# Peptides against a protein of PDB entry 3JWR: the designs that were tried, part 45

Target 1, 323 residues: chain A of PDB entry 3JWR
Amino acid sequence: TRELQSLAAAVVPSAQTLKITDFSFSDFELSDLETALCTIRMFTDLNLVQNFQMKHEVLCRWILSVKKNYRKNVAYHNWRHAFNTAQCMFAALKAGKIQNKLTDLEILALLIAALSHDLDHRGVNNSYIQRSEHPLAQLYCHSIMEHHHFDQCLMILNSPGNQILSGLSIEEYKTTLKIIKQAILATDLALYIKRRGEFFELIRKNQFNLEDPHQKELFLAMLMTACDLSAITKPWPIQQRIAELVATEFFDQGDRERKELNIEPTDLMNREKKNKIPSMQVGFIDAICLQLYEALTHVSEDCFPLLDGCRKNRQKWQALAEQ
Target 2, 298 residues: chain A of PDB entry 3JWR as posed
Amino acid sequence: TRELQSLAAAVVPSAQTLKITDFSFSDFELSDLETALCTIRMFTDLNLVQNFQMKHEVLCRWILSVKKNYRKNVAYHNWRHAFNTAQCMFAALKAGKIQNKLTDLEILALLIAALSHDLDHRGVNNSYIQRSEHPLAQLYCHSIMEHHHFDQCLMILNSPGNQILSGLSIEEYKTTLKIIKQAILATDLALYIKRRGEFFELIRKNQFNLEDPHQKELFLAMLMTACDLSAITKPWPIQQRIAELVATEFWEQGDQVGFIDFVCTQLYEALTHVSEDCFPLLDGCRKNRQKWQALAEQ

## One batch from the design tools (peptide)

Design b1_p17_1 (made by RFdiffusion4)
Fold by OpenDDE base, seed 2:
Structure b1_p17_1 (fold): chain B 323 residues (1-323), chain A 17 residues (1-17)
Amino acid sequence: as target 1 above (323 residues)
Amino acid sequence: FSHMYEELDEQLTNAMS
């Protein structure tokens, strides 16, 4: 395609020029081409291209294929969300110095997972999929969408001309796919809620050890969630705009719940409850976000900007909730 | 407090997953 030719021929700017190492990064001003260039830079600067002998054209095609398999009519869970998740992963690995704690295969898997974790998202949650009796709900009992996202990821990775993992041994390939699957499934917040207590307790007791395979898997899951939710850590103007996108998607679901399922939506998905957004954001930060970024900062102090951003946004949302 | 957090966690989890 013309898009592939343009991407493959383009000079890829440095990570410094692209600011992709910054936790404060915003994609709002970036074109689709620039987001793809950023993605190439992430793979390159993490040494993934070199270490796994990726062909440049194949990587370019894969990136464009991933981007194409996000829906354009979804307000939040689109390519830009996946891209921002991957950028946060990159920043956490580089600026947050988590790269030194992980293997190259784990890093490869995490970056692929971050970009792929919401593939073909329909702008509705697992509850809606289940209640609407969607065909996907017949295939999977739990984490319905996350299983679908992984299936889409696998489909793309195996598609002709998109095989960025062709340089891996059979064992490396199997390991990478296992980690990708686990990482994508970990983005189900239901699983996060179930597992986070173990992680926080290990941190609290100073017993956290990345040399333990189980704890490593747990950490990768927590890191994926931290990147997936990283919009909450962004500078306030960015946070507000992303919160509006999330609200738009949730309200669209609520409208569909009312119309298609004949149910009253929850406050989070009820357009008429827009005035509750600030207080709900405070609740979300307190219930889900703060402890995660605190724990992550204990693993790597250089991740503090995520925690600091989350705290600052909590204050901003609280101030709005009091008005 | 624990019960309120559990309910909120469940509501938020169900909303965002």
Scores: peptide ipSAE 0.029, ipTM 0.710, DockQ to the pose 0.105
Fold by OpenDDE base, seed 3:
Structure b1_p17_1 (fold): chain B 323 residues (1-323), chain A 17 residues (1-17)
Amino acid sequence: as target 1 above (323 residues)
Amino acid sequence: FSHMYEELDEQLTNAMS
């Protein structure tokens, strides 16, 4: 395609120029082409292109295929969300120095997973999928959408001209796919809630050890969640704008719940309860986010900007909740 | 507040998943 030709021929700017190592990064000013260039830079600077002998054209095609398989009519869970998740992963790996704690296969898997974790997202949650009796709800009992996202990821990876993993051995390929699947499934917040206690307890007891395979898997899951939720850590103007996108999508779901399912939406999904957003954001930060970024910062102190951003945004949301 | 957090956790979990 013309898009592929343009991307493949483009000079990829440095990570410094693109500011993709910054935890404060914003994609708002970036074109779709620039997001793809950033993504190429992430793969390159993580040594994934070199180590796994990725062909440049194949990587470009894969990125564009991933981007294409996000829906454009979904307010939040679109390509930009996936891109921002991957950028946060890149920043955590580089600026947060987590790269030194992981294998190349784990890094490869995490980056692919971050970009792919919400593929074909429909702008509705697992609860809606279940209640609507969608065919996917017959295939999967739990983490319905995350299973679908992984299936979409696998489909793209195996599509002609998109096989960025063709340079891997059979064993490396199997390992990578396993980690990708686990990482995508870990973005189900229900699984995060279930597993986070173990992670926090290991940190609290000073027993956390990345050389333990189980603890490694647990850490990768927590890291995925930390990147997936990283909008909450962004500078306030960015946070507000992203929160509006999230609210828009949730309200769209709530509107559909009323029309299609004849149910009253929860406050979070209820457009009429927009005034509760600030207090709900404070609750979200306290219940879900703070401990995660505290624990992540304990694993790598260079991840502190995520925690600091989360704390600052809590203060901002609290101030709005008091009005 | 623990109950509020549990309910919020459930709501947020269901919303974000």
Scores: peptide ipSAE 0.029, ipTM 0.720, DockQ to the pose 0.101
Fold by OpenDDE base, seed 1:
Structure b1_p17_1 (fold): chain B 323 residues (1-323), chain A 17 residues (1-17)
Amino acid sequence: as target 1 above (323 residues)
Amino acid sequence: FSHMYEELDEQLTNAMS
């Protein structure tokens, strides 16, 4: 395609030029082509292209395929969200110095997972999928969308000309897919809530050990969630704009719940309760975000900008909630 | 306070997952 030709022939700017190592990164001013260039740079600077012998054209095609399999009519859970999740992962690996704590296969899997974790997202949550009796709800009982996202990821990885993992051994391939699956599934906040207590307790007791395979898996799950939620850590103008996108998507779901299911939406999904957004954001930060970024900072102090950003945004949301 | 957070966690989980 013309898009593939343009991407494959383009000079890929440095990570410094693209600012993709910054935790404060914003994609708002970037074209779709520039987001793809950033993605290439992430793979390159993590040594994934070299270590796993990726062909440039195949990587370009894969990136474009992933981007194409996000819906354009979804306000938040689109390519830009996946891209920002991957960028946060890249920043956590580089600036946060987590790269040195992980294997190349784990890094490969996390980056693929971050880009793929919301593939074909429909702008509705698992609860809506269940209540609407969608065919996907018959296939999966839990983490319905996350299983679907993984299936889409696997489909793309196995598609002709998109096989970025073709340089891996059979064992490396299996390991990578396992980690990708676990990482995508970990983006279900229900699983995060279920598992976070174990992680926080290990940190609290100074018993956290990345050499333990179970604890490694747990850490990768927590890191995925930290990147997925990283909008809450961004500079305030960016945070506000992303919160508006999230609210738009949630209100769209609420409108559909009323129309299609004849259900009164929850406050979070209710357009008429827009004035509650600031207080709900404070609650979200306190309940879900703060402890995660605190724990992540304990694993790597260089991740502190995520925690600091989260704290600053809590203050901003609290100030709005008091008005 | 713990109960409020648990309820919020459930609501947020259901909303964001």
Scores: peptide ipSAE 0.028, ipTM 0.718, DockQ to the pose 0.102
Fold by OpenDDE base, seed 5:
Structure b1_p17_1 (fold): chain B 323 residues (1-323), chain A 17 residues (1-17)
Amino acid sequence: as target 1 above (323 residues)
Amino acid sequence: FSHMYEELDEQLTNAMS
C-alpha cells in the first residue's frame, strides 16, 4: 500500500526527538504516521529488530496491521490508547530501568502485548458483552475481551507479510506467545484486583525476587496494568483530556445499556452523573492506582515519575470534587 | 468503608474490563 511505502521509506527520528522515553509523553499532536515511526523506534532501541532479525518492511506492515485493527469510532480504546500503553512500557523499560531486569523475549512479548492488548475493542466492557449475550460471551467465561484481543493479536502475527517473529526458534516463539497471552489477559482489571495482593505483600516483606518464575510472571502482569492505566499519571492537561475520552466511551455504553438492555447504568457509565467524575477519579486512584505505582517504584526507583504524576492528579481531582 | 471499596472495585472492574 501507499501507506506502507511511505512508512518503510521514512527516516525514523531518535527516541530523544520523539520524546518517547518521557513519562510525560503525549500523542495528541502526532499523526498516524508519526505514531508508527515512534513504534519502529521502540522496537529498534530495545534491540528487538537486531536480536530477532526483523525485516524492516515486515515490522512496518505489522505495525500498520495492528493500527488498522483498532476501531476509529471508539472514543478511548483505540490505536492511540494502545500506542500510549506501549510508549509507557518503553519509558518504563528505558527511563524506568526495567529493561535490565527482563530478558529480550520478555521485552519483545511486552511490547507486542502493549500494542495489541485492546485489538478490535468495541467500546464496551466485559460486563456488557456478558449481559448482551454476545457470541464472544459463549466462547469465554472470564476475561472475554482480553481473550478476543489475544486472538486478534495471533491472527495478525500469523498473517502473510506480518510475521515479525519469523526469526525466532520454535521454543522462543512458544515462550513469546505464552508471555503475550499472559500480558494481554493481565489487562483485565478483575485479574489485577485478584493478584495484586500477592505482589504488594512480596514487596512489603522484602521477599520480591524476579528470578522466581512465578514472581516474574506476576511482575509482568503488574507492569502491563501500570502501563495500561498510565493515563492517570500524565500531566494534568493530558489527564483531563484522556478522562474526557474515557467518560465519553463509558457514557456511550451506559446509553446503550438503557436502550438495548433496559437497565440503569452504574454511576461511572451514567451520563446524568457526570458531576461525580472527580470523586470517582479520586476513588479510582486510591483503590487501584496508588499502591501499584508505589510498588513499581519500590522495584525500580526510576519509575517514580509515574507515582508522582498519579499523586498530583489525585490532588487535582480532589480539588474538583470539593467544588 | 469496605462496602464503598467493593462497590467501586466492582464498578471499576466491570468498567475497565
Scores: peptide ipSAE 0.027, ipTM 0.705, DockQ to the pose 0.106

Design b1_p17_1_s1 (made by RFdiffusion4, then SolubleMPNN; from b1_p17_1, 11 letters changed)
Fold by OpenDDE base, seed 4:
Structure b1_p17_1_s1 (fold): chain B 323 residues (1-323), chain A 17 residues (1-17)
Amino acid sequence: as target 1 above (323 residues)
Amino acid sequence: DENELKELEELLKKALS
């Protein structure tokens, strides 16, 4: 395609030029082509292209395929969300110094997972999918969408001309796929809530050890969630804009719940409760985000900008809630 | 309040998952 030709022939700017190492990064002003260029730079600067002998054209095709398999009619869970998740992962790995704590296969898996974690998202949560009796709900009992996202990821990875993992040994390939699957599934916030207590307790007791395979898996899950939720850490103008996208998608679901399922949506998805957004954001930060970024910062102090951003946004949302 | 936090977590779990 013309798009592939353009991408493959383009000079990829440095990470510094693209500002993709910044936790404060925003994609708002970037074209789709520029987001693809950023993605190439992430793979390159993490040494993934070199270490796993990725062909440039194959990587370009894969990126474009991933982007194409996000829906354009979804307000928040689209390519830009996936791209921002991956950028946060890149920043956490580089600027946050987490790269030094992980293997190349883990890094490869995390980056692929971040980009792929919401593939073909429909703008509705698992509860809606289940209650609507969608065919996907018959295939999976829990984490319905996350299983679907992984299936889409696997489909793309195995598609002709998209096989960015062809340079891996059989064992490396198996390991990578396992980590990708675990990472994508970990983005189910229900699983995060279920598992985070173990992580926080290990941190609190100073017993956290990345050399333990179970703790490594747990950490990768927490890191994925931290990147997935990273919009809450962004500078206030960026945070507000993203929060509006989230609210739009949630209200769209709520409207569909009323119309299609004849149910009253929860406050978070109820357009009539728009005035509660600031207080709900404070609640979300307190219940979900703060402890996670505190724990992540404990693992790597260079991730502090995420925690600091979250704290600052809590203050901003609290101020709005008091108006 | 620990109970309020738990209730909020459950609400968020249902909404965001």
Scores: peptide ipSAE 0.110, ipTM 0.805, DockQ to the pose 0.098
Fold by OpenDDE base, seed 2:
Structure b1_p17_1_s1 (fold): chain B 323 residues (1-323), chain A 17 residues (1-17)
Amino acid sequence: as target 1 above (323 residues)
Amino acid sequence: DENELKELEELLKKALS
């Protein structure tokens, strides 16, 4: 395609030029081409292209395929969300110095997972999928959408001309896919809530050890969630804009719940409760976000900007809630 | 306070997952 030709022929700017190592990164001003260029730079600077012998054209095609398999009519869970998740992962690995704590296969898996974790998202949560008796709900009982996202990821990875993992051994390939699956499934917040207590307790007791395979898996799950939710850490103007996108998508679901299911939506998804957004954001930060970024900062102090951003945004939302 | 937090967690889990 013309898009592929343009991408493959383009000079890829440095990470410094693209600012993709910054935790404060924003994609708002970037074209789709620039987001793809950023993605190439992430793979390159993490040594993934070289270490796993990725062909440039194949990587370009894969990136474009991933982007194409996000829906354009979904307000938040689209390519830009996946891209921002991956950028946060990249920043956490580089600026946050987590790269030094992980294997190349883990890094490869995390980056692929971050980009792929919401593939073909429908703009509705698992509860809606289940209640609407969607065909996907017949395939999976729990983490319905996350299983679907992984299925889509696997489909793309195995598609002709998109096989960025062709340079891996059979064992490396299997390991990578296992980690990708675990990472994508970990983005189900229900699983995060179930598992985070173990992680926080290990941190609190100074017993956290990445050499333990179980703890490694747990950490990768927490890191995925931290990147998935990273919008909450962004500078206030960026945070506000993203919060509006989230609200739009949630309200769209709420509208569908009324129309299709004859259900009164929860406040979070109720368009009539827009005035509750600031207080709900405070609640979200307190219940879900703060402890995660605190724990992550204990693993790597260089991740502090994520925690600091989250704290600052809590103050901003609290101020709005008091008005 | 702890019970309120747990209730909020459950609510958010249902909404966000």
Scores: peptide ipSAE 0.089, ipTM 0.794, DockQ to the pose 0.098
Fold by OpenDDE base, seed 3:
Structure b1_p17_1_s1 (fold): chain B 323 residues (1-323), chain A 17 residues (1-17)
Amino acid sequence: as target 1 above (323 residues)
Amino acid sequence: DENELKELEELLKKALS
């Protein structure tokens, strides 16, 4: 395709030029091509292209395939969300110095997972899928969409001309897929809530050890969530704009819940309750975000900008809630 | 309020997952 030819022939700017190492990064001004170039740079600067012998054209095709398999009519859970999740992962690995704590396979898996974690997202949550009696709800009991996202990820990875993992040994391939699956499933916030207590307790007791395989898996799950939710850490103008996209998608679901399921939506998804957004954001930060970024910062102090951003946005949302 | 926080966690879990 012309798009593939253009991407494959393009000079990939440095990470410094693209500012993809910055925790304050915004994609708002970027074209789709530029997001793809950024993604290539992430793979290159993490040494994944060299270490796993990725062909440039195959990587380009894979990136475009991943992008294509996000829906354009979904307000938030689209390619830009996946791209921003991956960018935060890249920033956490580089600027946050987490790269030094992980294996190349783990880094490879995390980056693929970040880009793929919401593939074919339909703009509705697992509860809606379950209540609508969608066929996916018959295949999976829990984390329905996350299983679907992984299935989509696997489909793309195995598609002709998209096999970015072809340079891996059989064992490396199996390990990578296992980590990808675990990382994508970890983006189910229900699983985060279930598991985070163990992580926080290990940190609190100074018993956290990445050399322990179980703790490593736990950390990768927490890191995925931290990147997935990283919009809450962005500079205030960026945070506000992303929050509007999230609200739009939630309200769209709420409208569908009324129309298709004949149910009253929760406040978070109720368009009539938009005045509660600031207070709900404060609650979200307190209930979900703060402890996570505190714990992450404890693992690597260079991740502090995420925590600082979250705290600053809490103050901003609180001020709006008081109006 | 710990109870309010727990309720919010459950609400957010249902909404965001």
Scores: peptide ipSAE 0.121, ipTM 0.812, DockQ to the pose 0.097
Fold by OpenDDE base, seed 1:
Structure b1_p17_1_s1 (fold): chain B 323 residues (1-323), chain A 17 residues (1-17)
Amino acid sequence: as target 1 above (323 residues)
Amino acid sequence: DENELKELEELLKKALS
């Protein structure tokens, strides 16, 4: 395609030029081509292209395929969300110095998972999928959408000309797919809530050990969630804009719940309760975000900008809630 | 309040998962 030709022939700017190592990164001014260039740079600077012998054209095609399999009519859970999740992962690995704590296969899996974790998202949550009796709800009992996202990821990885993992041994391939699956499934906040207590307790007791395979898996799950939720850590103008996108998508679901299911939506998805967004954001930060970024900062102090950003945004949302 | 936090967690879990 013309898009592939343009991407494959383009000079990829440095990570410094693209600012993709910054926790404060914003994609708002970037074209789709520039987001793809950023993605190439992430793979390159993490040594994934070299270590796993990726062909440049195959990587370009894969990136474009992933982007194509996000829906444009979804306000938040689109390519830009996946891209920002991956960028946060990259920043956490590089600026946050987590790269030194992980294997190359783990890094490869996390980056693929971050880009793929919401593939074909429909702008509705698992609860809606269940209540609407969608065919996917018959295939999976829990984490319905996350299983679907992984299935889409696997489909793309196995598609002709998109096989970025072709340089891996059979064992490396199996390991990578296992980690990708676990990482995508970890983005279900229900699983995060279920598992985070173990992680926080290990940190609290100073017993956290990445050499333990179970604890490694747990950490990768927490890191995925931290990147997935990283919008809450962004500079205030960026945070506000992203919160508007999230609210738009949630209100769209709420409107569909009224129309299609004849139910009153929850406050978070109720367009009529827009004035409650600031207080709900404070609640979200307190219940879900703060402790995660605190724990992540304990694993790597260089991740502090995520925690600091989260705290600053809590203050901003609290100020709005008091008006 | 631990109970309030738990209720909020459950609400958020239903909404965001």
Scores: peptide ipSAE 0.071, ipTM 0.786, DockQ to the pose 0.099

